# Peptides against a protein of PDB entry 3V4L, part 145

Target 1, 386 residues: chain A of PDB entry 3V4L
Amino acid sequence: GQPLAKDKVALLIGNMSYWEHPKLKAPLVDVYELTNLLRQLDFKVVSLLDLTEYEMCNAVDEFLLLLDKGVYGLLYYAGHGYENFGNSFMVPVDAPNPYRSENCLCVQNILKLMQEKETGLNVFLLDMCRKRNDYDDTIPILDALKVTANIVFGYATCQGAEAFEIQHSGLANGIFMKFLKDRLLEDKKITVLLDEVAEDMGKCHLTKGRQALEIRSSLSEKRALTDPVQGAPCSAEALVRNLQWAKAHELPESMCLKFQCGVHIQLGFAAEFSNVMIIYTSIVHKPPEIIMCDAYVTDFPLDLDIDPKHANKGTPEETGSYLVSKDLPKHCLYTRLSSLQKLKEHLIFTVCLSYQYSGLEDTVEEKQEVNVGKPLIAKLDMHRGL

## One batch from the design tools (peptide; made by RFdiffusion4, then SolubleMPNN)

Design b2_p17_5_s2 (from b2_p17_5, 6 letters changed)
Fold by OpenDDE base, seed 4:
Structure b2_p17_5_s2 (fold): chain B 386 residues (1-386), chain A 17 residues (1-17)
Amino acid sequence: as target 1 above (386 residues)
Amino acid sequence: SQTVIQLDENTKLVSMN
């Protein structure tokens, strides 16, 4: 019979905004495109941008809580990385320069932990460089892996080589994701799918002699990303997993705020990623005596590090939100919260209505505090311990 | 050092290294 997945779970990490390293661009689009494709494949997707070492560790721990016997686990990473002694290291955004293995996440350690969960399939898609880090002489002592015959690595590049992004007109895509996305929905054994992606990359004049996909696999069964999820959640653990994932992807409900002046504001929320939310405000009713009226969001928790200069933009694109802008209502003010993993408390903020009456020169302000609880990934309390 | 390869006026390859 066709293999069945007990469930399908993916963790996608895109690191771009490095503190001590060159900034990347491709991970933004690549994580977003891959998220949408994996959702069409009935994956439960956690998508995270710009994680610190601590946040990456917690994201992996939360991902491992979603894994169980016969679950398909997929880890995608796009960012800086290196390979020493056949071990792949993902570089967090707060990694020092030079970074070392002690500042980075070892993919083979994550694989060990996934094997302890008795997963049905382990897929790693690593969109990072595989050059040796000469500043790290540490030989990682890895525990022996189990013989599970359910492991697939897709490396964006060959050993000792660089991975590239294509930057065009301010946007960027990884070379790997450019070809992967065109085939990802195909009902093929995952190793066959990746081999076809490797052939497509090999035909590209941009990558010839610069970047080649490497497939490393121990996969004894015909498992595909298209494999159906087993229907009824037969276990308490499956119910807990579904609830935990749903909790991490719950948006705040849209709100209609009524001000004393008779102005009504619609406050809405959209997810760009599991840790990135767009807040938008619109004037839905204005008395005729009010000639000008704007609704600003302000007084965000300090943990989110929201610069007021980047809040309340007339377009989603001015916030850095290029991907979800088509799905947002028009004629709003937009604010992008890009670090929801940092939120320790409830998301409390102020909606400030600034308005002017006909025949009065002075601007009037009314304020309402809004508590939306813990949105998206903030419900997982990824900051347990500091 | 990040490898940059200009392809045309508006398009470049940038290494993720």
Scores: peptide ipSAE 0.490, ipTM 0.936, DockQ to the pose 0.869
Fold by OpenDDE base, seed 5:
Structure b2_p17_5_s2 (fold): chain B 386 residues (1-386), chain A 17 residues (1-17)
Amino acid sequence: as target 1 above (386 residues)
Amino acid sequence: SQTVIQLDENTKLVSMN
């Protein structure tokens, strides 16, 4: 019969905004495009941008809580990385320069933990460089991996080589994702799909002799990303997993705020990623005696590190939100919260209405505090170790 | 160091290294 997945779970990490390393661009688009494709494949997708070491560890721990016997696990990483002695290291955004293994996440350690969950399939898609780090001579003593015959690595490049992004007109895509996305929905064994991606990438004159896809697999079964999820959750663990994922993807409900002056504001929320939310405000009713009015969001929790200069923009693009701008309502003020994983408390903020009456020179302000609870990934309390 | 390869006036490859 066709193989069944008990469930399908993906963790996608895109690191771009490095503190001590060159900034990347491609992970933004690549994580977003891959998220949309994996959702069409009935994956439960957690998508995270710009994680510190601590935040990456917690994201992996929360991902491992979603894994169980017969679950398909997919880890995608796009960012800086290296390979020492056949071990792949993902570099967090706060990694020092030079970074070492103690500052990085070892993919083979994650694989070990996934094998302990008795997963049905383990897929690693590593869009990172595989050069040796000459500043780290540490040989990680990895425990022997179990022989599970359900492992697939898709490396964006060969051992000792670089992975590249293509930058055009200020946008960028990873070369691996450029070819992977065209085939990802195909009903093929994952190793066959990746082999076809390798052939397509091998025809690209841009990367010939610079980057080539490497497939490493022990996959003994015909498993595909298209394999259907087994029906209604029959176990308590499956219910808990579904609730935990749903909790991490719950947006605040849209609200209508009414001010004393008779102005009504619509407050709405959109997810760009599991840790990135857009807040938008619009004036839906204005009394005729009010000639001008503006609605600002302010007084955000300090943990979010929101610069007021980047809040309340007239377009989503001015916030750096190019991906979801088509799905957002027009004629709003937009604020991008890009670090929801840092939120320790409820998202409480102020909506400030500034307005002017006809025939009065002075502006009047009214304020309302809004509590939207913990949005998206903030519900997982990824900071609980501090 | 990040490798940059200019392909044309508007297009470059940038290493993720």
Scores: peptide ipSAE 0.492, ipTM 0.936, DockQ to the pose 0.858
Fold by OpenDDE base, seed 1:
Structure b2_p17_5_s2 (fold): chain B 386 residues (1-386), chain A 17 residues (1-17)
Amino acid sequence: as target 1 above (386 residues)
Amino acid sequence: SQTVIQLDENTKLVSMN
C-alpha cells in the first residue's frame, strides 16, 4: 500500500540579519516559498526568521515535541553554516566572529534527538555553506546514531563548498530553493526528488563548477513528502501536537475599535512567518465633519525592538513585507512585528487616532490600549529561561 | 570572506559563507 505518515511536521529557520557576519537575503523568500509548498503537502510548518542561539535551541526543542513515532520530520535551514569533520553547524544571528561549535547548532545532534522520537522519516534540507571553520578545532563526540534507515540529507552544496544566493533587483533566492521548489510537490521518493533537483542544478550554467547538491541517505523505504497523513488524530500525543502547532499559528482576531469622535478603526493581523506578524489599521467609518484621520499603532513592548520609523507605513513593502502584501487589504497603515519569539508578556499596544475637524487647525488625538494576548510563536514562550 | 560573482548589471551570486 502507499506509505502513510502518522503526521508531518516541518521546522524552517532562515537566518539573515547577523550581528557579526555578512547579512543574507535569500532566506526570507526561501523560507516563505518552502512554507507554502510544505503546507500544500499537509505539513505542520513552523517558520522562523533571525533566531539567536537560545531561540534556535528552543525552536528545535519545540519541533522535537511535535515529533513522535511514525511522524515525518523535516528541518530546513537557510543561513550561514559550516561543516567540520562531517558535522554540520547552523550559525545563529548572534554568533560571535569568529564563531565556534559552542555558538552553533549541530545538525547531527538534532538527528540523534529525532531518532529518539522514532520518526517515520527524517529530512534535513541544509541551505548553507559546507566549508571548514578553521577557527573551530573542536571534534564533537557524537553518540552512535541508531540504524533507523529513514534519514535524508539534502545539502545545497558539496562538502567543502559554498552555497550561493542569486540576488536580482534587490530580491534574492537561494540556488538550492530555486530548483527544489519546482519539484517539491512531485509524488516521488524524497531521494529521487532530490536527485532530480541535483540534475536541474547541474544543468544550470550559473552553478556549474560552483555549487552542486549532495544527497546523503539511509532511506530504505519508499517515502515521499506527498505521503498522506493518517486520518483523525487518535492518540493523546497527536492531539497535543496538533494543539501545540495550532497555538504557534493562532492570529489575534480582527477587531473594530470605536473612538469617541465616531471614527471606527478596523485592526487586523496577518502572519508572514510564525514569528513575524503584520498589524494593519484601516478607517472603516469616519464622520463627515472629520476631514483627516489616521490610525497609528504605538507603545509596543520593548522586547519586540520596534523602530517607530518603520511602523505605520502606507504599504506593506515599506515595512519590509514583500511576500504577504498581495493577501493584505489595501489602504491601511502597516506595521511589521518581526521578533515575536522575544515577547515575554501579552502583546499590548496603543492605537492612536489622529484626526482633524473641518474648520479647526489643531489635530485631535484619541488613544485606545489593545491587548491581543500572545500571537503566533509567542504562545510557546520560547524565551522561557532567559 | 563572502564571495560575490557579478553575472550582469543587476544580478549577482553571493556566497552564504
Scores: peptide ipSAE 0.493, ipTM 0.936, DockQ to the pose 0.873
Fold by OpenDDE base, seed 2:
Structure b2_p17_5_s2 (fold): chain B 386 residues (1-386), chain A 17 residues (1-17)
Amino acid sequence: as target 1 above (386 residues)
Amino acid sequence: SQTVIQLDENTKLVSMN
């Protein structure tokens, strides 16, 4: 019979905004495109941008809580990375320069923990460089992996080589994602699918002699990303997994704020990623006697590091949101919250209405505090240990 | 050092290293 997944769970991490390292661009689009494709494949996707070491550890821990016997687990990482002695290290955004293994997440350690969950399939898609880090002489003594015959690695590049992003007109894609996205929905054994992606990369003149996909697999069964999820979650564990994922993806409901002057503001929320939310405000009703009226959001929790200069933009793109802008209402003010994992408390902020009456020179200001609870990934309390 | 390969006026390959 066709293999069945008990469930399908993916963690996608895209690190771009490094503190001590060159900034990347591709992970933004690549995580977003891969998220949309994996959702079409009935994956529960957690998508996270710009994680610190601590946040990456917690993201992996929360991902491992979603894994169980016969669940398909997929980890995608796009960012800086290295490979020492066959061990792959993902570099957090707060990693020092130079970074060491102690500052990084070892993929083989994550694999060990996934094997303890008795997963049906373990897929690692590593869109990072595989050069040796000469500043790290640590030989990690990894415990012996179990022989599970269900492991697939897709490395964006060869051992000791670089992975590249293609930057064009301000946008970027990883070379790996450029080819992977065209085949990811195919009903093929995952190793066959990746082999076809490797052939497509090998045909491209941009990648020849620069980057080649490496596939490592112990996968003894014909398992595909298209494999159907086993029917209604009847186990307590499956219910918990569904609830945990749903918690991490719950948006605040849209609100209609009514001000004393009779102005009505629509406050809306959109998810770009599991840790990235767009707030948008629009004036939906204005009394005719009000000639000028602006509504902006302010007074965000300090944990979010929101620069007011980047808030309340006339377009989503001015906030750095290029991906969800088509799905947002027009003629709003937009604010991008890019670090929801940092939120320790409820998301409380102020909606400020500035307006002017016809024939009055003075601007009037009204304020309303809004509490939207913990949006998206902030419900998982990724910072409980700080 | 990040490897940068200019392909055309508007397109470059940038190493993720």
Scores: peptide ipSAE 0.490, ipTM 0.935, DockQ to the pose 0.869

Design b2_p17_5_s3 (from b2_p17_5, 7 letters changed)
Fold by OpenDDE base, seed 4:
Structure b2_p17_5_s3 (fold): chain B 386 residues (1-386), chain A 17 residues (1-17)
Amino acid sequence: as target 1 above (386 residues)
Amino acid sequence: EQTVIELDENTKLVSMN
């Protein structure tokens, strides 16, 4: 019969905003596009941008809690990285210059932990450079991996080579994701699918002799990303996994705020990623005696590191949100929260209404505090050690 | 330093290294 997955879980990490390293652009679009495709494949997807070492460790640990016997696990990483002695290292945004293995996440260590969960399939998609780091001579003593025959690595480039992004008009895409996305929905054994992606990359004049996909696999069964999830969650563990994923993707409910002047504001929320949320405000009712009226959000928790200069924009694009702008309501003020994993407490902020009455020169302000609890990934308390 | 390859006036390849 066709193989069945007990469940399907993906962790997607895109690191761009490095502190001590060159900034990247492609991971933004590539994580978003891959998230949408994996959701069409019935994956439970956690998508995270710009993680520190500690936040990456916690994201991996939470991902491992979603894994169990016969579950398909997919890890995608886009960012800086290196390969020493056949070990792949993902570089966090807070990594020092030069970075070492002690500042990075070893993919083969994650694979070991995934094998302890008795997973049905382990897929690693690594959109990073594979050059040796000459500042790190550490040879990790890896314990012998179990013979599970359910492992696939897709490397965006060859060993010792660079991976590239294509930058055009301020946007960027990774070369690997550009070809992967066109085939990802195909009902094929994952190694056959990746081999076809490698052929497509090899035909491109931009990549020929610069970047080539490498596939490393030990996959004895015909497993595909299209393999159906085994029916209703029959186990307590499957129920816990579904609840944990749902908890990490719960948006705040939309609110109608009423001010003393008789103005009504709609407050709404949208997810761009598991750690990135857009807040939007709109005036839904205004008394005729009020001639001007603006509703802005302020007083965010300091842990979110929100620059007020990027808050309360007239378009989603002015906040840096180019991807979800089509799904957002129009004629709002928009604020993008890009670091929800840093939120230690409830998301409390102020909605400020600034307005003017007909025939009065002075602007009046009214304020309401809003508590929306812990949105999205902030419910997992990723700032706490597991 | 990142390897940058200009393709045209508006398009470049940038190394993720």
Scores: peptide ipSAE 0.485, ipTM 0.932, DockQ to the pose 0.807
Fold by OpenDDE base, seed 2:
Structure b2_p17_5_s3 (fold): chain B 386 residues (1-386), chain A 17 residues (1-17)
Amino acid sequence: as target 1 above (386 residues)
Amino acid sequence: EQTVIELDENTKLVSMN
């Protein structure tokens, strides 16, 4: 019979905005495109951008809570990374220069923890460089891995080589994701699918002699990302997993704010990633005596590090939101919250209405405080240890 | 150093290193 997954869970991490290292561009688009494809494959996807070491550790811990016996686990990482002695290290955005293994997450340690969950399939997609870090002489003494015939690694490049992004007109894609996305929905054994992606990369003149996909697999069964989730009645574990994922993906409901002047504002929310939300404001009713009217959001929690100069933009693109702009309502003011993992408390902010009456030169302001609770990933309290 | 390969006037490969 066709193999069945008990459930399917993916953690996608894209690190770009490094503090002490060169900034990347591709992880933004690559995490977004992969999220949309894995959702079509009935994966529960957690998608996170620009994580610190502590935030990455907590994201892995929350991902491991979604894993259980017979669950398919997929980890994707795009960012800086290195490989020492066959161990892969993912570099957090706060990593020092030079970084060492003590500042980084070891993928083989995550694999050990996934094997303890008795997962049905473990897929690692590593879109990072595999050069040796000459500043890290640490030989990781890893405990012996369990012999499981269910592991697949897709490395964007060969051992000791670089992975590349293609930058065009201000956007970028990783070379690995460029080819992976065209095949990811195919009903094929995951190792066969990745082998076809490797052939497509090998035929491309851009990648030939620069980057090649490496596949490492122990997978003895015909398992695919297309394998259906077992439709068994609500196991208590499946219910807990569904609730835990839903908790991390709950958006605030749209609100209608009414001001004393008779202006009505719609406040809406959209998820770009599990830790990135767009707030948008629109004027839905204006009295005819009001000639000009604008609705700004301000007074955000300090933990979110929101620059007011980047808030209240006339387009989603001016906030850096190029991906979700087609699904957003037009003629709003847009604000991007890119660090929801840092939110310790409820998201409380002010909506400020500035308006002018016909025949009066002075602008009038009205303000309302809004509490939307903990949106998206902020419900997981990823900072509970500080 | 990050490896940069210019392909055309508007397109480049940039290493993730």
Scores: peptide ipSAE 0.488, ipTM 0.932, DockQ to the pose 0.851
Fold by OpenDDE base, seed 3:
Structure b2_p17_5_s3 (fold): chain B 386 residues (1-386), chain A 17 residues (1-17)
Amino acid sequence: as target 1 above (386 residues)
Amino acid sequence: EQTVIELDENTKLVSMN
């Protein structure tokens, strides 16, 4: 019979906005495109951008809580990285320069923990460079991995080589994701699928002699990303996993705010990633005596580190939201919250209505506080360890 | 330094290193 997954869970991390290292661009689009494809494959996807070391550790811990016997686990990482002694290290955005293994997440340590969960399949897709870090001479003492025969690594490049992004017209894609996305939905054994991606990448004149996909596998069974999820959750653990994932993807409900002047504001929310939300405001009713009015969002929690210069934009693109802009209503003011993983409290903010009456030169302001609870990933309380 | 490879007027490869 066709293999069954008990469930399918993916953690996708895209690090771009490094503090002490060159900024990347591709992880934005690559995490988004992969998220949409894995959702079509019935994966429970957590998608996270620009994580610190602490936030990456917590994201991995929460991912491991979603894993259990016969669950398919997929970890995708796009960002800076290195390989020392056959161990892959993912570099957090707050990593010092030079970074060391103590500042980074070891993929083989994550694999060990996944093997303790008795997972049905472990897939690692590593869209990072695999050069040695000569500033780190630490030999990781890793415990011996169990012989589970269910491991697949897709490395975007060969050992000791670089991975590249293709930048075109201000957007970028990783070379690996460019080819992976075209085949990811195919009903094939994951190692066969990745081999076909490697062939496609090898035929491309852009990548030939620069980057090549490496596949490392112990997978003894015919497992595919298309393998159906086992029917209704039979265990208490499966119910908890489903609820926890659903909680981490729950948007705030749209609100209609009414101001004393008689202006009505629609406040709406959209998810770009599990830690990235767009707030949008629109004027839905305006008294005729009010000639001009705008609804700004302000007074966000300090933990979110929101620059007011990037808030309340006339387009989603001006906030840095290029991916979901087509799905957003038009004629709003847009604000992108890109660090929801930092939110310790409820998302409380102010909607400020600025307006002008006909025949008065002075602008009037009315303010209303809004509490939307903990949106998206902020519901997981990733900070509970402090 | 990131390796940059210009492909055409509007397209480049940039190393993720």
Scores: peptide ipSAE 0.490, ipTM 0.932, DockQ to the pose 0.820
Fold by OpenDDE base, seed 5:
Structure b2_p17_5_s3 (fold): chain B 386 residues (1-386), chain A 17 residues (1-17)
Amino acid sequence: as target 1 above (386 residues)
Amino acid sequence: EQTVIELDENTKLVSMN
């Protein structure tokens, strides 16, 4: 019979905004495109941008809580990385320069923990460089991996080589994702799918002699990303997993705020990623005696590090949100919250209405506090232990 | 160091290293 997945769970991490290292661009688009494809494959996807070491550890721990016997686990990483002695290290955005293994997440340690969950399939897609880090002489003593025969690595490049992004007219894509996305929905054994991606990448004149896909697999069964999820969750553990994932993806409901002056504001929320939310405001009713009015969001929790200069923009693109702008309502003010994993408390903020009456020179302000609880990934309390 | 390869006036390859 066709293999069945008990469930499908993916963690996607895209690190771009490094503190002490060159900034990347491709992970933004590549994580977003991969998220949309994996959702079409019935994956529960957690998508995270720009994680610190601590936040990456917590994201992996929360991902491991979603894993169980016969669950398909997929980890995608795009960012800086290295390979020492056949061990792959993902570099957090707060990693020092030079970074060492103590500042980084070892993929083989994550694999060990996934094997303890008795997963049905473990897929690693590593869109990072595989050069040796000469500043890290640490030989990782990894415990022997179990023989589970369900492991697939897709490395964007060969051992000791670089992975590249293509930057064109301000946009960027990883070379690996450029070819992977065209085949990801195919009903093929995952190793066959990746072999076809390797052939397509090998035909590209840009990558010839610079980057080549490497496939490492112990996969003994014909498993595909298209394999159907087993029907309604019958176990208590499956119900808990579904509830935990749903909590991490719950948006606040849209609100209609009514001010004392008779102005009505629509407040809406959109997810760009599991840790990135767009707030948008629009004036939906204005009394005729009010000639001008603007609605600003302000007084955000300090944990979010929201620069007021980047808030309340006339377009999503001015916030740095290029991907979801087509799905957002027009003629709003937009604010991008890019670090929801840092939120320790409820998301409480102020909606400030500034307005002017016809025939009065003075601007009037009204304020309303809004509590939307913990949105998206903030429900997982990824800061617990600080 | 990050390897940058200019392909044309508007297109470059940038290493993720």
Scores: peptide ipSAE 0.491, ipTM 0.933, DockQ to the pose 0.866

